# Peptides against a protein of PDB entry 3V4L: the designs that were tried, part 131

Target 1, 386 residues: chain A of PDB entry 3V4L
Amino acid sequence: GQPLAKDKVALLIGNMSYWEHPKLKAPLVDVYELTNLLRQLDFKVVSLLDLTEYEMCNAVDEFLLLLDKGVYGLLYYAGHGYENFGNSFMVPVDAPNPYRSENCLCVQNILKLMQEKETGLNVFLLDMCRKRNDYDDTIPILDALKVTANIVFGYATCQGAEAFEIQHSGLANGIFMKFLKDRLLEDKKITVLLDEVAEDMGKCHLTKGRQALEIRSSLSEKRALTDPVQGAPCSAEALVRNLQWAKAHELPESMCLKFQCGVHIQLGFAAEFSNVMIIYTSIVHKPPEIIMCDAYVTDFPLDLDIDPKHANKGTPEETGSYLVSKDLPKHCLYTRLSSLQKLKEHLIFTVCLSYQYSGLEDTVEEKQEVNVGKPLIAKLDMHRGL

## One batch from the design tools (peptide; made by RFdiffusion4, then SolubleMPNN)

Design b2_p16_6_s2 (from b2_p16_6, 7 letters changed)
Fold by OpenDDE base, seed 1:
Structure b2_p16_6_s2 (fold): chain B 386 residues (1-386), chain A 16 residues (1-16)
Amino acid sequence: as target 1 above (386 residues)
Amino acid sequence: MTYLVSTDGETVEELP
C-alpha cells in the first residue's frame, strides 16, 4: 500500500544576522518559500530566523517533542556551517569568531535524538558550507546510531565545498533552494526527488565545479514528502503535538480600539515566520473634525530589541518584510517584531494616537495599552531555564 | 548587480 505518515513535522532555521560573522540574505526567502511548500505537503512547519545557540537548542528540543513513532521529521537549516570529520555543525547567530563545536549544533546529535523517537522518516536539508573549520580540532565521539533505514541527508554542497546564494537587487536565494522548490511537490521517493534536484543543479553554469548536491541515504522504503498523513489524531500524543504546533502559530486576534476623540483604529497581526510577526494599524473611523491622525505602536518589551526607527513604517517593505506584503492590508503603519522567541512576558505595548483638530495648531495624543498575550512561538516559552 | 556569495561569506563574485 502507499506509505502513510503518522504526522509530518518540519523545523526550518534560517540564520542571517550574525554578530561576529558575515551577514547572509538568502535564508530569509529560502525559509519562507520552503515553509509554504511544506505546508502544501501537510507538514506542521515551525520556521525560525536568527537564533542564538540557546534558542537553536530550544527550537530543536521543541521539534523533538513533536516527533513520535511513524512521524516524518524534516530539519532544514540555512546559514553558516562547517563539517569536521563527517559531522555537520550549524552556526548560531551569536557564535564567536572563531566558532567551535561547543558553540554550534551538531546535526548528527539531532539525528540520534530523532532516532530515539522511532520516526517514520528523517530528512535533513543542510544549506550551509561544508568546509573544515581549522579552529576546531575536536573529534566528536558520536554514540552509535541505530539502524533505522529511514535517514536522508540533502547537503546543498559536497564535502569541503561552499554553498552559494544568488543576490540580486537586495533579494537573495540559495542555489539549493532555487532548484529544490521546483521539485519539492513531486510525488517521488525523497532520494529520487533529490537526485533530480542534483541533476538540475549540475546544469547550473554559475556553480558548475563549485557546488554540487550530495545525498546521503539509508532509506530502504519508498517514502515521499507527499505521503499522506494518517487521518484524525487517534493518540493522546498526536493531540498534544497538534496543540503544541497550533500554539506556536496562533496569532493575536485583530482588535478595534476606540479613542475618546471618536477615532477607531484596527490593530492587526500577521505571521511572517513562527518568530516574526507584523503589527499593522489602520484608521477605520475618523470624525470629520479631526483633520489628521496617525496611530503609532510603542513601548514594546525590552526583550524584543525593537528599534523605534524601524517601527511604524508606511510600507511592509520599509520594515524589512518583503514576503508577506501582498497579504497585508494596504494603507497601514507597519511594525515588524523579528525576535518573538526572546519574549519572556506577555506582549504588552502602547497604541498612541496623534491627531489634530480643524482650527487647532497643537497635536493631541491619546494612548491605550494593549496586551496580546504570547504570540506565535512565544507561547512555547523557549526561555524555560533562564 | 548580481552577486554569487558563499554561505560562509568567503567567496563573493559579481555576476555579469
Scores: peptide ipSAE 0.395, ipTM 0.923, DockQ to the pose 0.896
Fold by OpenDDE base, seed 2:
Structure b2_p16_6_s2 (fold): chain B 386 residues (1-386), chain A 16 residues (1-16)
Amino acid sequence: as target 1 above (386 residues)
Amino acid sequence: MTYLVSTDGETVEELP
């Protein structure tokens, strides 16, 4: 019969805004497009941008809690990385220069922990360079992996080689994601799908002789990303997994705020990623005596590190939100919260209405405090260990 | 201008 997945879970990490290393651009688009494709494949997707070492460790721990016997697990990483002695290291945004293995996450350690969960399939997609780090002479003593015939690695490049992105004035994919996205929905064994992606990449004149997809697999069964999820959650563990994922993806409800002057504001929320949310405000009712009015959001929690100069923009694009702008209401003010994993408390902020009456030169202000609880990934309490 | 850039930032090539 066709293989069944007990469930399908993916963790996608895109690191771009490095503190001590060159900034990247492709991981933004790559994580977003891969998230949308994996959702069409009935994956529960956690998508995270710009994680510190501590935040990456917690994201992996929360991902491992979603894994169980017969679950399909997929880990995607785009960012800086290296490979020493066949061990792949993902570099967090707060990694020092030079970085070492103690500052990074070892993918083979994550694989060991996934094998302990008795997963049905383990897929690793590593969109990083695979050069040796000469500043790290540490040979990790990895414990012996269990012999499981269910592992697939897709490396964006060969051992000792670089992975590439195309940088221009617009948004672009990394080279790996550019070819992967065109085939990811195909009903094929995952290794066959990746072989076709490798053939397509091999035709690219830009990266010919510089980057080639490497596939490492022990997969003995005909498993595909298209394999159906086993029907209604019949176990307590499946219910807990569904609830845990749902918590990490619950947006605040849209609100209508009423001010004393008779102005009504719509306050809305949109998810760009599991840790990135757009807040938007619009004037939905204005008394005729009020000639001008604007609704600003301010007084965010300090943990979010929100610069007021980047808040309350006339377009989503001015906030750095290019991906979800088509799905947002027009004629709003937009604010992008890009670090929801840092939120320890409830998201409390102020909505400030500035307005002017006909025939009065002075502007009037009214303020309302809004509590939206813990949005998206902030519900997982990723900080419980500090 | 379009650039091919490695994800470690070590290689930068201007594309024609």
Scores: peptide ipSAE 0.379, ipTM 0.916, DockQ to the pose 0.910
Fold by OpenDDE base, seed 5:
Structure b2_p16_6_s2 (fold): chain B 386 residues (1-386), chain A 16 residues (1-16)
Amino acid sequence: as target 1 above (386 residues)
Amino acid sequence: MTYLVSTDGETVEELP
């Protein structure tokens, strides 16, 4: 019979905004495009940008909690990385220069933990350089991996080689993602799909002789990313997994705020990533006696590091949101919360209405506090332990 | 302008 997945779970990490290393651009678009494709494949997708070491560890731990017997697990990483002694290391945004294995996440350690969950399939898509780090002399004593015959690695490049991105007009795409996205929805064994991606990449004149896809697999079964999820979750563990995923993807409901002056504000929320949310406000009713009015969001939790200069923009693009702008309502003020993983408390903020009456020179302000609970990834309490 | 850039930032090539 066709193989069935008990469930399908993906963790996608895109690190770009490194503190001590060159900044990247491709992970933004690549994580977003891959998220949308994996959602069409009925994956439960957690998509995270710009994680510290601690935040990456917690994201992996939460991902591992979503894994169980017969679940398909997919880990995608785009960012800086290295390979020493056949071990792949993902570099967090806060990694020192030079970075070492103690500052990084070892993919083979994650694989070991996934094997302990008795997963149905383990897919690693590593969009990073695979050069040796000469500053790390640590030989990882990894415990022997179990023979599970369900492992697939897709490396964006060969061992000791670089991975590349194409930057155009302020956006970038990884070379690997450029070819992967065209094949990802095909109903093929994942190793066959990746082999076709390797052939397509091999035709790319830009990276010929510099980057080539490497496939490492022990996959003995005909498993595909298109494999259907086994029907309604009947187990307590499956219900818990579904609830945990749903919590990480719950947006606040849109609100209509009514001010004493008779102005009505629509407050709305959109997810760009699991840790990135856009807040938008619009004036939906204004009394005729009010000639001008503006609605600002302010007083955000300090943990979110929101610069007021980047809040309340007339376009999503002015906030740094280039991907979801087409799906947002027009004629709003937009604020991008890019670090929801840092939120320890409820998201409480103020909506401030500034307005002027006809024939009065003075502006009047009214304020309403809004509590939207813990949005998206903030429900997972990724800070438990600091 | 289009650039090919390595993820380690060591290679930057302007594309036509």
Scores: peptide ipSAE 0.414, ipTM 0.928, DockQ to the pose 0.824
Fold by OpenDDE base, seed 4:
Structure b2_p16_6_s2 (fold): chain B 386 residues (1-386), chain A 16 residues (1-16)
Amino acid sequence: as target 1 above (386 residues)
Amino acid sequence: MTYLVSTDGETVEELP
């Protein structure tokens, strides 16, 4: 019969905004597009941008909590990386220059932990360079992997080679994701799907002789990303997993705020990623005696590191939100919260209404505090180790 | 301008 997944869980990490390394662009688009495709495949997707070492470790730990016997696990990473002695290292955004293995996450260690969960399938899609890091002389002593015959690695490039992205004035994919996305929904064994992606990528004139997809697999069964999830969760663990994932993707409810002056504001929320939320405000009712009014959000928790210069923009794009802008209401003020994983407390902020009455020169302000609880990934309390 | 950029930042090539 067709293999069944007990469940399907994916962790997607895109690191771009490095502190001590060149900034990337493609991981933003690649994580977003892959998230949407994997959701169409009934994956529970956690999508995270710009993680520190500590945050990456916690994201992997939370991902491992979603894994269980017969669950399909997929890890995608796009960012800086290297390969030493056949071990793949994902580079966090806070990694020093030069980075070393102690500053990075070893993919083979994650695989070991996934094997302990008795997963049905382990897929790694690594969109990073595979050059040796000459500044890291450490030989990682990895524990022996179990023989599970359910492992697939898709490396965006060959050993010792670079992976590439196309940078232009618009949004573009990395070379790997550009070809992967066109085939990802196909009902094929995952190794066959990746082989077809390798053939398509091999036709790319831009990267010919510079980047080639490498597939490393030990997969004894005909497993596909299209494999159906088994019916209603029959175990307590499956219920817990479903609840944990649902919590990590729960947006705050839209709010209608009423001010003393008679202005009504709609406060709305949209998810771009599991750790990235857009707040938007709009004036839904204004008394005729009020000639001008704007609703600003301010007084965010310090842990979110929100620059007020990037808040309350007239377009989503001015906040750095290029992907969900089409799905947002128009004629709002927009604020992008890009680091929800840093939120230790409830998201409390102020909505400030600035307005002017007809015939008065001075602006009047009214303020309301809003508590929206822990949005999205902030519900997982990824900080439980500090 | 369009650039081909490696994900280690070491290679930057201007595309025509």
Scores: peptide ipSAE 0.416, ipTM 0.925, DockQ to the pose 0.911

Design b2_p16_6_s3 (from b2_p16_6, 7 letters changed)
Fold by OpenDDE base, seed 2:
Structure b2_p16_6_s3 (fold): chain B 386 residues (1-386), chain A 16 residues (1-16)
Amino acid sequence: as target 1 above (386 residues)
Amino acid sequence: MTYLVSTDGSTVIELE
């Protein structure tokens, strides 16, 4: 019969906004597009941007809690990385320059932990450079991996080589994701799918002799990303997993705020990623006596590190939200919360209404505090212990 | 201008 997945879970990490390293662009688009494709494949997707070392560790731990016997696990990473002695290291955004193994996440350690869960398939898609880090002389004593015939690595590049992105005036994928996305929905054994992606990449004249896809696999069975999920979750663990994932993706409900002046504001929420939310405000009712009226959000929790200069923009794109803008209401003010993983408390903020009456020069302000609880990934308390 | 940029930022190639 066709192989069945007990469930399908993916963790996607895109690191771009490095503190001490060159900033990237492609991971934004790559994580977003891959999220949408994997959702069409019935994956439970956690998508995270710009994680610190601690946040990456916690994201991996939460991902491992979603894994169980016969579950398909997929880890995608786009960002800085290196390979020493056949070990792949993902570089967090807070990594020092130079970074070392102690500042980074070893993919083979994650694989070990996934093997302990008796997963049905382990897929690693690593969109990072594979150069040796000469500043890290640490030889990790990796415990011998269990011999499981269910591991697939798709490396965006060869050992000792670079992975590339195309930077232009618009949004672009990394080279790996550019070709991967065109094949990802095909009902093929995952290694065959990746071989076809490698052939497509091999036709790219831009990266010829610079980047080539490498596949490393122990996969003995015909398993595909298209493999159907086994029917209704029968186990208590499967119910807990489904509930945990659902909680991590719950948006606050849209609300209508009523001010004393008779102005009504719609406050809405949209997810860009599991840790990135757009807040939008719109004036849905205005008394005719009010000639000018703006509704802005302020007084966010300090943990979110929101610069007011980047809040309350007239377009989603001005917030850095280029991908979900088509799905947002028009004629709002937009604020992008890009670090929801940092939220220790409830998301409490102020909606401020600034307005002017006809024939009065003075601006009047009314304020309402809004508590939306813990949105999205903030429900997982990824900062438990800081 | 279009650039091919390595993910480590060490290589930048101008594309014609």
Scores: peptide ipSAE 0.426, ipTM 0.925, DockQ to the pose 0.905
Fold by OpenDDE base, seed 3:
Structure b2_p16_6_s3 (fold): chain B 386 residues (1-386), chain A 16 residues (1-16)
Amino acid sequence: as target 1 above (386 residues)
Amino acid sequence: MTYLVSTDGSTVIELE
């Protein structure tokens, strides 16, 4: 029969906004495109941008809670990284310069923990450089991996080589994701799919002699990302997993705010990633006596590091939201919350209505506090250990 | 202008 997955879970991490390292661009688009494709494949996808070491550890721990016997686990990482002694290290955004293994997440340690869950398939897609870190002479004594015959690594590049992105007009795409996305929906054994991606990359004149896909696999079974999920969750564990994922993806409901002046504002929410939300405000009713009226969002929790200069933009693109802008209503003010993982409490903020009456020179302000609970990934309390 | 950039930023190639 066709192989069945008990469930399918993916964690996608894209690190770009490094503190002490060159900033990247490709992970934004690559994580978003891969998220949409994996969702079409019935994966439960958690997509996270710009994680610290602590946040990456917690994201991996939460991902591991979604794994169980016969579950397909996929980890994608795009960002800085290195490879020492056949161990792959993902570099968090807060990593020092130079970084060491103690500041980074070892992929083989994650694999060990995935093997303890008796997963049906473990896929790692690593879109990072694989150069040796000469500042880290630590030989990690990793515990021996179990022989599970269900492991697939897709490395965007060869050992000791660089991974590349194409930068054009302020946007970037990773070379690996560019070719992976064209084949990801194919009903093929994952190693065959990746081999075809490797052939497509190998035809690219841009990367010839610079980057080549490497596949490392112990996969003995014909498993595909297209493999159907086994029917209705009959186990308590499957119910818990479904609830945990659902919590991490629950958007606040749209709200209609009514001000004393008779202005009505619609407050809406859109997810760009599991930790990135767009807030938008629109004037849905204005009394004729009010000639000008704007609805600003302000007084965000300090944990979110929201710069007011980047809030309340006339377009989604001015917030840095290029990917979901087509799905947003027009003629709003837009604010991008890019660090929802940092939210310890409920998202409470102020909607400030600034307006002017006909025949008055002075602007009037009315304020209303809004509590939207814990949006998206903030429901997982990824900071419970601080 | 289009660039091929390594993910570590160490290699930048201008594409025609």
Scores: peptide ipSAE 0.384, ipTM 0.915, DockQ to the pose 0.836
Fold by OpenDDE base, seed 1:
Structure b2_p16_6_s3 (fold): chain B 386 residues (1-386), chain A 16 residues (1-16)
Amino acid sequence: as target 1 above (386 residues)
Amino acid sequence: MTYLVSTDGSTVIELE
């Protein structure tokens, strides 16, 4: 019969804003495009940008809690990385220079933990360089993996080589994602799909002799990313998994704020990623005696590190939100919260209305505090050790 | 201008 997945779960990590290393650009678009494709494949997708070591560990632990017997698990990583002795290391944004294995996440350790969950399929898509790190001479003693015959690695490049992104006009895409996205929805065994992606990448003159996709697989069964999810969640674990994923993707409800002057503001929320939210404000009612009014958001929790210079922009693009801007209402002020994983408390902030009456020179201000609880990934308390 | 940039930032290639 056609293979069934008990469920399908993906963790996508894109690290770009490194503290001590060169900044990347492609992971933003690549994580977003892959998220949208995997959602069309009925994956429960957690998408995270710019994680520290601690936040990456917690993201992996939360991902492992979503895994169970017969669940398809997919891990995608785009960022800095290295390979020593056949072990792949994902580099967090806070990694020191030089980084070592103790500052990084070993993919083979994650694989071990996924095998303990008795998963139906384990897919790793690693969009990182595979050069040796000469500053790390540690030989990781990995425990013996179980023979599960359900593992697929898609490496964006071959061993000892670089992975590349194409940067054009301020946008970037990874070479791997550029070819992967064109085939990802095909009803093919995942290793056959990746082999076709490798052939397509091999035709690219830009990366010829620089980057080649490597597939490492023990997959003995015909498993595809298109494999249907088994029907309604029949187990308590499946219900918990669905609730946990839903909790991590719950946006605050849109609010209508009413000020004493009679101005009404719509406050809305949009998810760009599981840890990235756009707040937008719009004037929905203005008394005729008020000639000008603007609604600013301010007084964010210090954990979010919101620079006021990047808040309250006239366009989503001015916040760095290029991907969801088409789905946002127009004529708002926009603020991008890019680090929701750091939020320890409820998201409490101030909406400040600045306005002017006809025939008065002075601006008047009114303020309202807003509590929206814990949005998106902040509900998982990723800043706390599990 | 189009650039090919390695995901470790070590290689930058200008594409004509």
Scores: peptide ipSAE 0.428, ipTM 0.927, DockQ to the pose 0.886
Fold by OpenDDE base, seed 5:
Structure b2_p16_6_s3 (fold): chain B 386 residues (1-386), chain A 16 residues (1-16)
Amino acid sequence: as target 1 above (386 residues)
Amino acid sequence: MTYLVSTDGSTVIELE
């Protein structure tokens, strides 16, 4: 029979905004494009940008809670990384310079934990450099991995080589993602799909002799990313997994705020990533006696580190949102919350209406506090334990 | 202008 997944779960991490290392650009587009493709494949996708060491550990722990016997797990990482002694290390955005194994996440440790869950398929897609880190002499004593025939590694590059991005007109794409995205929806064994991606990369004049896809696999079964989710009655574990995923993807409902002056504001929410939300406001009703009015969002929780200079923009692009702008309503003010993983409390903020009456020079302000609970990834309480 | 940039920033190649 066709192999069935008990469920399909993906964690995508894109680290770009490094503190002590060169900033990247490709992970933004690559995580977004891969998220949309994996959703078409019925994956439960958590997509996270710019994680600290602690936040990466918690994201992996929450991902591992979504894994169970016969579940397909996919981990994608785009960012800085290194490989020492056959161990791959993902570098968090807060990693020191030089970074060491104690500042980084070992992929083989994550694999060990995934094997303990008896997963049906483990796919690692590592879009990072694989150079040796000469500042890390640590030989990780990895416990012997269980002999399992359900592991696939797609390394964007060969051992000791660099991974590349193409930068054009302010956008960037990873070389690996450029070729992977064209084949990812194909109903093929995942190792065959990745082999075809490797051939496509090998034909590209840009990458020839610079970057080549390396595939490592123990996969003896015909498993594909297209394999259907088993429609059997949800076990208690499947219900818990579905609830946990749903919590991490629940947007606040759109609100209509009514001010005392008779102005009505529409407040809406959109997800760019699991930790990135756009708030947008629009004036939907204005009394004729009010000549001018603007609605601003302000007083955000300090944990979100929202610079007011980047809030309340006339376009999504002015907030740094280039990917979801087509799906947003026009003629709003936009605010991008890029660090929802840092939110400890409910998202409480103020909507401030500034307006002017016909024939009065003075501006009037009205304020309403809005509590939208914990949006998206903030429901996972990734800070419980500090 | 199109650039090929290594993730570590060590290699930058201008593509014509």
Scores: peptide ipSAE 0.378, ipTM 0.913, DockQ to the pose 0.772

